Peptides against a protein of PDB entry 3T6J. Designs and how they scored, part 8

Target 1, 375 residues: chain A of PDB entry 3T6J
Amino acid sequence: PIVESYIGFIESYRDPFGSRGEFEGFVAVVNKAMSAKFERLVASAEQLLKELPWPPTFEKDKFLTPDFTSLDVLTFAGSGIPAGINIPNYDDLRQTEGFKNVSLGNVLAVAYATQREKLTFLEEDDKDLYILWKGPSFDVQVGLHELLGHGSGKLFVQDEKGAFNFDQETVINPETGEQIQSWYRSGETWDSKFSTIASSYEECRAESVGLYLCLHPQVLEIFGFEGADAEDVIYVNWLNMVRAGLLALEFYTPEAFNWRQAHMQARFVILRVLLEAGEGLVTITPTTGSDGRPDARVRLDRSKIRSVGKPALERFLRRLQVLKSTGDVAGGRALYEGYATVTDAPPECFLTLRDTVLLRKESRKLIVQPNTRLE
Target 2, 372 residues: chain A of PDB entry 3T6J as posed
Amino acid sequence: PIVESYIGFIESYRDPFGSRGEFEGFVAVVNKAMSAKFERLVASAEQLLKELPWPPTFEKDKFLTPDFTSLDVLTFAGSGIPAGINIPNYDDLRQTEGFKNVSLGNVLAVAYREKLTFLEEDDKDLYILWKGPSFDVQVGLHALLGHGSGKLFVQDEKGAFNFDQETVINPETGEQIQSWYRSGETWDSKFSTIASSYEECRAESVGLYLCLHPQVLEIFGFEGADAEDVIYVNWLNMVRAGLLALEFYTPEAFNWRQAHMQARFVILRVLLEAGEGLVTITPTTGSDGRPDARVRLDRSKIRSVGKPALERFLRRLQVLKSTGDVAGGRALYEGYATVTDAPPECFLTLRDTVLLRKESRKLIVQPNTRLE

## One batch from the design tools (peptide; aimed at target 1 I85 R267 R364)

Design b1_p9_6_s4 (made by RFdiffusion4, then SolubleMPNN; from b1_p9_6, 4 letters changed)
Fold by OpenDDE base, seed 4:
Order: sequence, then C-alpha cells, then structure tokens
Structure b1_p9_6_s4 (fold): chain B 375 residues (1-375), chain A 9 residues (1-9)
Amino acid sequence: as target 1 above (375 residues)
Amino acid sequence: MTGTFEFDP
C-alpha cells in the first residue's frame, strides 16, 4: 500500500491567538478509488476558482496544481481527528509554493454512522434523506473546503524591499470601489494580524466556499451526482451546515463569551448569515420532545437555497475574502464577531436554544484506531 | 489554525 504520514507542530486551533501549533501526527494508507474523485476535482480547480465571488486580482496569481489524496488513517496522534487537511497552514506559502490536500476517508465514515432515532433537530421527513446523503455530501464539502476553500485567495503583501505583489494602480476593492488601502507588511501573517479570530474566520471562509460551490453543476458531476440526486446532495449539505450551526452552541461558553471550537464557531456564523437572509430560508423552531422536555427543529427550504441562500452567502463570502486579502483586521473583526455573537434576543433566542442543545447532547463517539489486513 | 476540516461527532 501507499503510505502517507506527517508530523509536527501543525494546527493552531488550541491556541487562543491562533499562532502556536499543536504537535500532531498521523500514518495513513492511500485509498486509490476515492482519490480518483478528488483528482477530478483538482483537474477542475483552476476553472472552479474563477467561480468564487471575488475578482481574479484577489485570487492567487498563478494556479499551482495541488495534490489531493483520500487517506484511510491507521493512527492519529492529536487532540482531534480532522475530516480533511490542507497544508501548509501559512497563506504565503500556499500562494507561492503550493499546497497539499487530504481527505481522511475513514474518519468521514465515522460521521456517517448516525442512528436515526438519535438524530436531533431535524424534521422526521428529512431524517431519512439526511442519513442517505450525509456521507456523499460530506465528501463534496470536504473536497471543496480543503481544495477551493483553504486553497483559494491571495494575501496582498508588501515585501521587505517595499515591493507589492499587486498593482496598486489598477486593483480595485470590490466592496469599496476604491484602490487597495491596506495589506500585509513584511513579517505579518494571517494569524499574527487576525489573532483570536484567525482560525475560526478561515474555517468559516472555507465552509462557505463549500456551500457556495456545491451549487455548481460541474462539482456535483465530478462527484457522480446528477438530477434529483444532485439536488438532494446540495440540500443535505446545506441542511447539515445549518444544523451544525445550532449544534455549535454546545461549544460556546456564555460566562466567558468564548468559543471553544473554531469550526463550530464558523458554522454558527454561517447559520447566522443564512438566518439573516430571511425569506423563510432557515427556520429554527423550539418544540417539546416526546419526553416532555425542550427540543428544536431546523428547517431549510430547499427551493430558496439558490434564490435566497446563494446571494446571501456570496456577499458574505466576498467580504470575508476581501478583508482577508487586504489585512483589514478592524473590518474583519467587526464583520465576524458581529455574526459570532450569541445572545438570547428574539426570534432565535440562541442562549435558550443552547440549553436545548445541551439537553439533547449525544454522547461523544469514541474513535478507535483501526487495523488492516490482507484477506 | 486554517488547514483542517474537522467534524466533531
């Protein structure tokens, strides 16, 4: 078998300032069959990057063909096991030297093992569909998240010699209509500038890319979905995200106004964006469970994903990218923290919903290291 | 950091 591994101080999710890496390592075996789908995605990456809602001037100057491999993890040493990885985590290296993507296929499979009776916060009519398409939709989301999420966008930089990596005279900020007013100075990085919001902000951008691009027919085709199946995959992917946004409340500490998990904070932000879009796109309804205790239902109107959801996400995603590219920490923090606030304000009453989420919390899965054998 | 998609089960 083809074996891949990595080891080192890689992910900074556990650093409140997003700077210090946690020691992590894995050993995995390449899944050739699943890797083929991601290779098709890579083959379309250059074109799909153009579908993202920012000008080419905010995208990487030169497309660097990345690697994308599906892996079955044999051992993983770290505080958490990801579903996908994009490395390196330095944006400057990503745009100048390239990057590598991996999907942890057998980790994704763990997420698929959901019992219907334990599936919370969904309508009964959605449960079977969700169970059926959660796996396939996750493959799509992870692929897009890593390759075209983390793998997209440009940081505007002035180097130590004073040279810019963009044309100051011609590049226009699509949000302001003006020339570029801010950038990264020599020695400044994404994490050093955006600090406490950097990790979650970037995860939010990557997740948003996934939702946005999964609407593209070419993406669904690459993953082998057409017709009604493609629409169901889209629906379940979006439904999973809005549900995840609700589940995210578990990882918020009201007393400290603090988020304990970057991805969950990101998912909550996306939920807030889609709720803000209104028009019945997303509805969270408090209910009473069969046990007489509080429950809730998340509803997503599939007919409004393209008409209401996509435009809202487009605007939000563009703003995320523009603020990231220009190193506009003040603007980025204002935007992101605005959506990341958790209050008990109507109609959502998120703090009350948090109590419901905690009440309905499922036991954490114990992930056990697998083995492999020849039969 | 910004290099991982993590599903928290």
Scores: peptide ipSAE 0.046, ipTM 0.790, DockQ to the pose 0.650
OpenDDE base, seeds 1, 2, 3, 5: peptide ipSAE 0.042, 0.040, 0.041, 0.041; ipTM 0.784, 0.770, 0.788, 0.785; seeds 1, 2, 3, 5 fail the geometry check

Design b1_p9_7 (made by RFdiffusion4; failed a check: a repeat of another design)
Pose (drawn by RFdiffusion4):
Structure b1_p9_7 (pose): chain A 372 residues (1-112, 116-375), chain P 9 residues (1-9)
Amino acid sequence: as target 2 above (372 residues)
Amino acid sequence: HAGTYFPIP
């Protein structure tokens, strides 16, 4: 459609429980030139799902070209203006017929070297160069194969299923599936507090995982003297964000104030656990003399160490999502999402530095439409 | 579930 639109109580992020949605609405025009560069990603999107750490029976049944667009926003009502979105928010529809992927083009044009804190003098060069371009990649993957992948196991009214039980097996355990989503049950209705952050974490992780693929970069025109940097800046940005996320964590209440930031911290911790000097947090000192930190990500170890930690992570996340296992999902997540002062990082002590170097986001003014 | 993405500072 020339004009793209949508509205309702949709994103559930701001419900302390995680079920009730916050009202919003948007009207934006579809840009053509930048969209083809996405529709390409949609065309070859089919294969990639099978590159995911879980078998094809643990994935959605068919596939689709649901849609991927680039929208110049006219009116976005509500609290915020996301860079990209995958909707509608009803999972059942995501599997049965489809969904849609939205990359807002003109919001980007808004959001783009001393404020590059927690990096090094190198790095921030590659950051300034490849952040913008890589942003499209991460978004595309986050939206398309982030939430586009995965399958829910639901018990329909009768004792039957939405799948064949005897042929499905859990790779982690080896047994046959003993858990699932029953009638009326949904992602938010079960995982609740964690559902948003958990799902987002999965999406971003698939983001990096498939951001390691030559083909996607060929779609975005990255290879050779190119294919490096953009991947690096992407991962580096992910680990840095994992650091900045401390600001949005409330230690007193032992509570996270956001899904994205928390998820990013979790991915950071998983990478730190992979160890092998791949990632480091250094309690440095800024030129101003105050405290500071430098995030060190060895790029040569990306495929040899980090990737395994990823696909093992995604495999677990997805496995627990399909069977709807809350116990495992939490124990696996809230453990990773825990914030403490234990070394050799001391995140409780780092958080202060993160708050000192903290940033306040900008404001996006919007135009109106007068009736003549 | 609605999936959204936000830029990282």

Design b1_p9_7_s1 (made by RFdiffusion4, then SolubleMPNN; from b1_p9_7, 4 letters changed; failed a check: a repeat of another design)
Amino acid sequence: MTGTYYPDP

Design b1_p9_7_s2 (made by RFdiffusion4, then SolubleMPNN; from b1_p9_7, 5 letters changed)
Fold by OpenDDE base, seed 4:
Structure b1_p9_7_s2 (fold): chain B 375 residues (1-375), chain A 9 residues (1-9)
Amino acid sequence: as target 1 above (375 residues)
Amino acid sequence: MTGTFYPDP
């Protein structure tokens, strides 16, 4: 078998300032069969990058074909086990030297372990569909998240010699219609500049790319979905995200006004964006469970994903990228923290919903390292 | 960066 591993101070999610890496490592075996789909995604990456809602001037100057491999993890040492990984974590290296993507296939498979009777916050009519397509839709989401999320976009930089990596006279900010007015100076990085919001902001961008591009027929085709199946995968992917946004409230600490998990904060932000879109796209309804205690239902109108959801996400995603590229910390913080704010304001009453989320909290899964053998 | 975590902790 082909064995892959990595080890080191890699992920900075546990650093409040997004700077210091946590020591992490894994050993995994390549899943050749599952890697084939991701290779097809890589083959289409250059074209799919053009589908993202920003000008080519905000994308990498040169497409560098990355590796993308599905891995069955034998051991993972760290505070959390991801479903996918994109490395290195330095944006400058990503855009000049390239990057590698991995999908942790057997971690993704944990999604299939969800029991219907324990599935919270969904309509009964959605539960079977959700259970059926959660795994496949998550494969799509992870692939897009890593390859075209973390793997997309350009940072505007002025180097130590004063040279720019963009044409100051011709590149236009699509949000303002003006020339580029801010950039990264020599020695400035994404994490150093955006600090407390950097990790969650980037995860939000990557998750948004996944939702946005999963609507593209070519993407669904790559993963083997057509017709009604493709539409169901799209629906479940979006439904999973909005549900995750509600579940995310578990990781918010009201007393400290802070988030304890970057990905969950990102998912809450996306939920807020889609709620803001209105028009009945997303509805969260407080209910009473069969036990007489508070419950809630998340509803997503599949017929409005393209007409309402996509345009809202497009605008939001473009803003995320533009602010990232230009190093506009003030604008980026204002945008992101605005959506990340948790209050008890109607109609959502998120702080009240948080109580419901905590009440309905599922038992924590213990991920146990697998065994492999020749039979 | 570490990608998507399993959504159900």
Scores: peptide ipSAE 0.060, ipTM 0.807, DockQ to the pose 0.607
OpenDDE base, seeds 1, 2, 3, 5: peptide ipSAE 0.046, 0.042, 0.046, 0.046; ipTM 0.794, 0.793, 0.803, 0.803; seeds 1, 2, 3, 5 fail the geometry check

Design b1_p9_8 (made by RFdiffusion4)
Pose (drawn by RFdiffusion4):
Structure b1_p9_8 (pose): chain A 372 residues (1-112, 116-375), chain P 9 residues (1-9)
Amino acid sequence: as target 2 above (372 residues)
Amino acid sequence: HAGTYFPTH
């Protein structure tokens, strides 16, 4: 469509429980030139799903070209203006017929070297160079194969299923599936507090995982003297964001104030656990004399250590999503999402520095439409 | 579930 639109109570992020949605609406025009560069990604999108750490039976039944666009926003009502979105928010539809992927083009043109805190003098160079371009990659993957992948196991009214039970097995356990989503049950209705952050974490993780693939970079025109940097800046940005996320954590209430930021911190912790000097947090001192920190990500160890930690992580997340296992999901997540002062990081002490170097986001003014 | 993406700082 020339004009793309949507509205309703949709994103569930701001419900303390995680079910009720917050009202919004948007109207934006579809840009053509930048869209083809996405429709490409859609064309070859079929294969990639099978590269995911879980078997094809643990994935959605068919596939689709649901849609991927680049929209110049006219009116976006509500609290915020996301960079990209995958909707509608009803999972059943995501598997049965389809969904849609939206990359807003003109919001980006808005959001783009001393404020590059927690990096090094190198780094921020590659950051300034490859941040913008890599942004499209991470978004494309986050939206398309982030939530595009995965399958829900639901018990239909009768004792039957939406799948064949005897032929499905859990790689982690080896048994046959003993858990699932029953009638009326949904992602938010079960995982609740964690559902948003958990699902977002899975999407971003698949982001990095497939951001390691040559093909995707060939779609975005990255290879050779190119294919490096973008991937690096992407991962580096992910780990740095995992650091900045401490600001949005409330230690007194032992509560996270956001899904994305929490998810990013979780991915950071998983990478730190992979160890092997791949990632480091250093309690440095800024030129202003105040406290500070430097995030160190060894790029040569990306494939040898970090990737395994990823696909094992995604495998677990997805496995627990399909069977709808809340116990394992939480125990696996809230454990990773825990914030403490234990070394050799002391996140409780690092959070202060994160708040000192903290940033306040900008404001995006919007145009109107007068009727003549 | 709705998926959205936000830029980092």

Design b1_p9_8_s1 (made by RFdiffusion4, then SolubleMPNN; from b1_p9_8, 5 letters changed)
Fold by OpenDDE base, seed 4:
Structure b1_p9_8_s1 (fold): chain B 375 residues (1-375), chain A 9 residues (1-9)
Amino acid sequence: as target 1 above (375 residues)
Amino acid sequence: MVGTYYPDF
């Protein structure tokens, strides 16, 4: 078997300022069969990048073919077990040297253990479909999230010699219609500049890329889904995201006005974006459970994903990228914190919903390390 | 960067 590992101070999610890495390491074996799907995704990556809602000037100047591997984890040492990884974490290196993507296949497979009777916040009519397609849709989402989410976009940089990596005279900001007015100076990084929102903001961008591009028929075809199956995978992927946005409230601390998990904060932001789109796309309805206590239901109108959801996500995703590329911290913070704010304002009453989420909280799952042997 | 963490739901 092919063995992969990494170790070091890698991820900065536990640093409030997004700068200091946490010590992490894993040992895994390559799943060749599943890796083949991601290889096909890589083969289409250059073309799929063009489908993202920003001008080529805001994308990497040169496409660098990354590696993408599905791994079955033997051991993972860290504060959390991811479903996917994109490394290195430095945008300058990603732009000039390339990157590697990893899907933690056997971690994803744990999602298949969902029990219908414990599945919260979904309509009964959606539960069977959700259970059927949660795993496959998650594979699609993680693949897109890593490869075309974290693996996309350009940072505008002025180097130590004063040279720009973009043409100041010709590159236009698609949001303002003006020339580029801000960029990263020498020594500035995404994390150093955006600081407290950097991790969650980037996760939100990557998750949004996943939702946006999963609508593309070529993506679903790569993963082996066509026709009605492809549409079901799309629906469940979007449904999972809006549900996750509700579940995310568990990780908000009202007393401190802060989030304790970057990915969950990102999912809440996406929920807010899709709720703002209106037109009945997403509905969260407080209900009463069979136990007589508060509950809730999330509905996603399948028929409005492309007509309402996609345009809303397109606009939002473009703004995320433009603000990231230009190093516009003020604009980026205003946008992101606006959507990340949790209040009890109607109609959503998110703080009240948070109480419901906490009430319905499931016991934390335990992931057990596997073994391997020579047969 | 680490992508989606395994959800606890």
Scores: peptide ipSAE 0.125, ipTM 0.804, DockQ to the pose 0.586
OpenDDE base, seeds 1, 2, 3, 5: peptide ipSAE 0.082, 0.102, 0.051, 0.086; ipTM 0.789, 0.790, 0.820, 0.791

Design b1_p9_8_s2 (made by RFdiffusion4, then SolubleMPNN; from b1_p9_8, 6 letters changed)
Fold by OpenDDE base, seed 1:
Structure b1_p9_8_s2 (fold): chain B 375 residues (1-375), chain A 9 residues (1-9)
Amino acid sequence: as target 1 above (375 residues)
Amino acid sequence: MTGVYYPDF
């Protein structure tokens, strides 16, 4: 077997300012079969990057082919076990030196093991479809999230010598129609500028890339889905995201007006974007459970994903990238914190829904380190 | 510095 490992101060999610890394390490074995699918995704990455909703001037000047492998993790030391990893976390290094991607396949398998009777907040008619395609849709989402989410976009930089990595005379901001008016100066980084929102903002961008690009036929083909199966994978991926946005309310602390988990905050933001799109795309309905206590149902109209959902996500995702590229912290914070705000305003009444989410909360799954044998 | 995907469980 091919064994991979890493160790060090890597992820900064536990730092309120997004700067200080937590000590982390893993040992894993390569899953060759699943890695082959990600290799095909890598082979198409340069073309798929052109499908993202920003001008080429906001994308990397030169595509650097990354590594992407699926791993079965044997041991993981850290505060939590991810399903996917993109490293390094420094945007400058991602742009100039390249990056590596891994999918932790057996972690995803745990996520797939959802019992129907415990599945909350879905319409009864969606439950079987959700259970069937949760795994496959998650593979697609993680692959896109890591490779084309975290692996995409350019930061506009002025170096220590005063040179720009973009043409100030010709590059136009697609949101304003004007020349570029802000950038990263020498010594400034994504984390140093965007600080408290940096991690969640980037996760939101990456998740949005996943939802946006999973609509592309080539992506589903790479993962081996065609026809009705491909459409079901798309539907379940989007359905999972809007459900996750509701579940995210567990990780909001009203008394402190803060979020305790960056990815869940990101998923709530996406839910808010898709709700704002309107036209019956997403509906959250308070209900009464069989036990007589509060419940809720999330509905996604699959027929409106492309007509309503995609354009809304396109506009939002473009704004995220433009604000990131230009280092516009004020604009970025205003946009992101606006969607991340949790109130009890109608029609959604999110604080009331939070009580329902907490009431229906399941016990946290425990991931136990396995034993393995060489036979 | 962020570069991981945490599932919703």
Scores: peptide ipSAE 0.224, ipTM 0.861, DockQ to the pose 0.693
OpenDDE base, seeds 2, 3, 4, 5: peptide ipSAE 0.130, 0.051, 0.062, 0.042; ipTM 0.812, 0.818, 0.829, 0.794; seeds 2, 3, 5 fail the geometry check

Design b1_p9_8_s3 (made by RFdiffusion4, then SolubleMPNN; from b1_p9_8, 6 letters changed)
Fold by OpenDDE base, seed 2:
Structure b1_p9_8_s3 (fold): chain B 375 residues (1-375), chain A 9 residues (1-9)
Amino acid sequence: as target 1 above (375 residues)
Amino acid sequence: MTGTFYPDF
């Protein structure tokens, strides 16, 4: 088998400032069959990048063909095992040198094991569809998240010699209609400037890219979905995200006004964006469970994903990218922290919903080191 | 620097 590994100070999620990496490592085996799907996605990446909702001037100047491989993890040393990875974690290196993506296939497989009777916060009519398409939709989301999420966008930089990597006279900020007024100076990075929100903000951007691009027929075709199946995959992917936004409340600490998990904070932000879109797109309804205790239901109107959801997400995603590209920390923080704020204000009453989420909390799934054998 | 892995949910 083909073996891949990495080791070192790689992920900085445990650093409140997003700067200090946790020492981690893995050993994994390449899954050739699953890797073929991601290779097709890579082959379409340059064209799909053009579908993202920002001007070409805010995208990488040169497309660098990345690697994308599906891996079965044999051992993973770290605080958590991801479903996907994009490295290196430096935007400057991504746009000038390239990057690698991996999907940890056997990690995803653990998530696919869901018992219908234990599936929380979904309408009964959605449960069977959710169970059927959760895996496939998640493969799509992970692929887009890593390759076209983390792998997209440009940072505007002035180097140590005073030279810009963009034309100051012609590049226009699509949000303001004006020339670019801020950028990264020499030595400044995404993480150093955006600090406490950098990790979660970037994850939110990547997740939003996944939701946005999964609406494109070419993406679903790459993964082998057409017609009604493609529409079901889209629906379940969006449904999974809004459900995750509710589940995310587990990782919020009201007393400290902070989030303990960057991806879950990102998913809550997306939920808030889609709720703000209104028009019945997303509805969260408090209910009473069969045990007489609080429960809740998330409803997503599939008929409004393209008409209401996509435009809302498009505007939000464009703002995320523009603020990131220009190094506008004040604007970025105001936008992101605004959506990340958790209160008990009606109609959502998120702090009350948090109590419900905690009450209905399931045990964390664990991955046990697998064994290999010769046949 | 920033974490760029995708966790399961």
Scores: peptide ipSAE 0.046, ipTM 0.784, DockQ to the pose 0.545
OpenDDE base, seeds 1, 3, 4, 5: peptide ipSAE 0.047, 0.050, 0.061, 0.046; ipTM 0.797, 0.812, 0.820, 0.794; seeds 1, 3, 4, 5 fail the geometry check

Design b1_p9_8_s4 (made by RFdiffusion4, then SolubleMPNN; from b1_p9_8, 5 letters changed)
Fold by OpenDDE base, seed 5:
Structure b1_p9_8_s4 (fold): chain B 375 residues (1-375), chain A 9 residues (1-9)
Amino acid sequence: as target 1 above (375 residues)
Amino acid sequence: MTGTYYPDF
């Protein structure tokens, strides 16, 4: 088998300032069959990047073909095991040198461990479909998240010599209609500039890219889905995201007004965006469980994903990217923290919902090392 | 970036 590994100070999620990497590492075996799907995704990446909702001037000038491999993880040492990885974490290097992606395939398989009777917050009519397509939809989401989420977008930079990597006279900010007014100076990075919101903001952007591009038929075809199956994968992917946004409340600490998990904060933000879109796209209804205790139901109207959800996500995602590209920390923080704020205000009453989420919380799952055998 | 985390859902 082909063995891959990495080790070092890599991810900064646990640093409040987003700067210091946590020491982590893995040993994994290449899954050749699953890697083939991601190779096809890579082959389409340059074209798919053009489908993202920002002008080419806000995308990388030159596409650098990345590696993308599906891995079966034998051992992962760290505070959390991801479903996918995009490295390096430095946007400047991603733009100039390229990047590598991996999908942790057997981590994704954890999704199949969900028991129907324990599946919370979904309508009964959605549960079987959710269970059926959760895994496949995760493959799509993770692939897009890593390759085209983290792998997309340009930072506007002025180098140490005063040269810009964009034409100041011709590049227009699509949100303002004006020329570019801010950029990264030499030595400034995404993490250094956006600091406390950098990780979650970027995860939110990447997750949003996944939701947005999973609507593209070519993406679904790459993963082997057509017709009704493709539509179900889309639906379950979006449904999973809005459900995750509700579940995310577990990771909010009201007393400290802070989030303890960047990805879950990101998912809550996306939920807020889709709720704001209105028109019955997403509804969260407090209910009473069979045990007489508080419960809730999340409903996503699949017929409104394209008509309501996509435009809302498009606008939001473009705004995320523009603010990121221009290094507009004030604007970015205002936008992101606005959606990340958790209050008990009607109609959602998120703090009350949080109590429900905590009440319905399952015991933490454990991921253990697999066994290997020679055939 | 370390990719999507999937907690208990």
Scores: peptide ipSAE 0.113, ipTM 0.808, DockQ to the pose 0.572
OpenDDE base, seeds 1, 2, 3, 4: peptide ipSAE 0.085, 0.091, 0.081, 0.063; ipTM 0.793, 0.790, 0.792, 0.824; seeds 2, 3, 4 fail the geometry check

## One batch from the design tools (peptide; aimed at target 1 F138 K365)

Design b1_p10_1 (made by RFdiffusion4)
Pose (drawn by RFdiffusion4):
Structure b1_p10_1 (pose): chain A 372 residues (1-112, 116-375), chain P 10 residues (1-10)
Amino acid sequence: as target 2 above (372 residues)
Amino acid sequence: TVGTYDPPSS
């Protein structure tokens, strides 16, 4: 459609429980030139789902070209203006017929060297160069194969299923599936507090995982002297964001104040656990004399160590999502999401530095439409 | 569930 639109109580992020949605609405025009560079990603999107760490029976049944667009925003009502979105928020529809992927083009043109804190003098060069371009990649993947992948196991009214039980097996355990989503049950209704952050974490993780693929970069025009940098800046940005996320964590209440930031911290911790000197947090000192930190990500070890930690992680997340296993999901997540002062990082002590170097986001003014 | 992505901070 020339004009794209949508509205309702949709994103559930701001419900302390995680079920009730916050009202919003948007009207934006579809840009053509930048969209083809996405519709391409849609065309070849079919194969990639099978590159995911879980078998094809643990994935959605068919596939689709649901849609991927680039929208110049006219009116976005509500609290915020996301860079990209995958909707509608009803999972059942995501599997049965389809969903949509939205990359807002003109919001980006808004959001783009001393404020590059927690990096090194190198790095921030590659950051300034490849952040913008890589942003499209991460978004595309986050939206398309982030939430586009995965399958829910639901018990329909009768004792039957939405799938064949005897032929499905859990790779982690080896047994046959003992858990699932029953009638009326949904992602938010079960995982609740964690559902948003958990699902987002999975999407970003698939983001990096498939951001390691030559094809996708060929779609975005990255290869050779190119294919490096953009991947690096992407991962580096992910680990840095995992550091900045401490600001949005409330230690007193042992509570996270956001899904994305928390998810990003979790991915950071998983990478730190992979060890092998791949990632480091250094309690440095800024030129101003105050405290500071430098995030060190060895790029040569990306495929040899980091990737395994990823596909193992995604495999577990997805496995627990399909069977709807809350116990394992939490135990696997809230453990990773835990914030403590234990070395050789001391995140409780780092958080202060994160707050000192903290940033306050900018404001986006919006135009009106007068009726003549 | 809905999927969204945050724009960079400036």

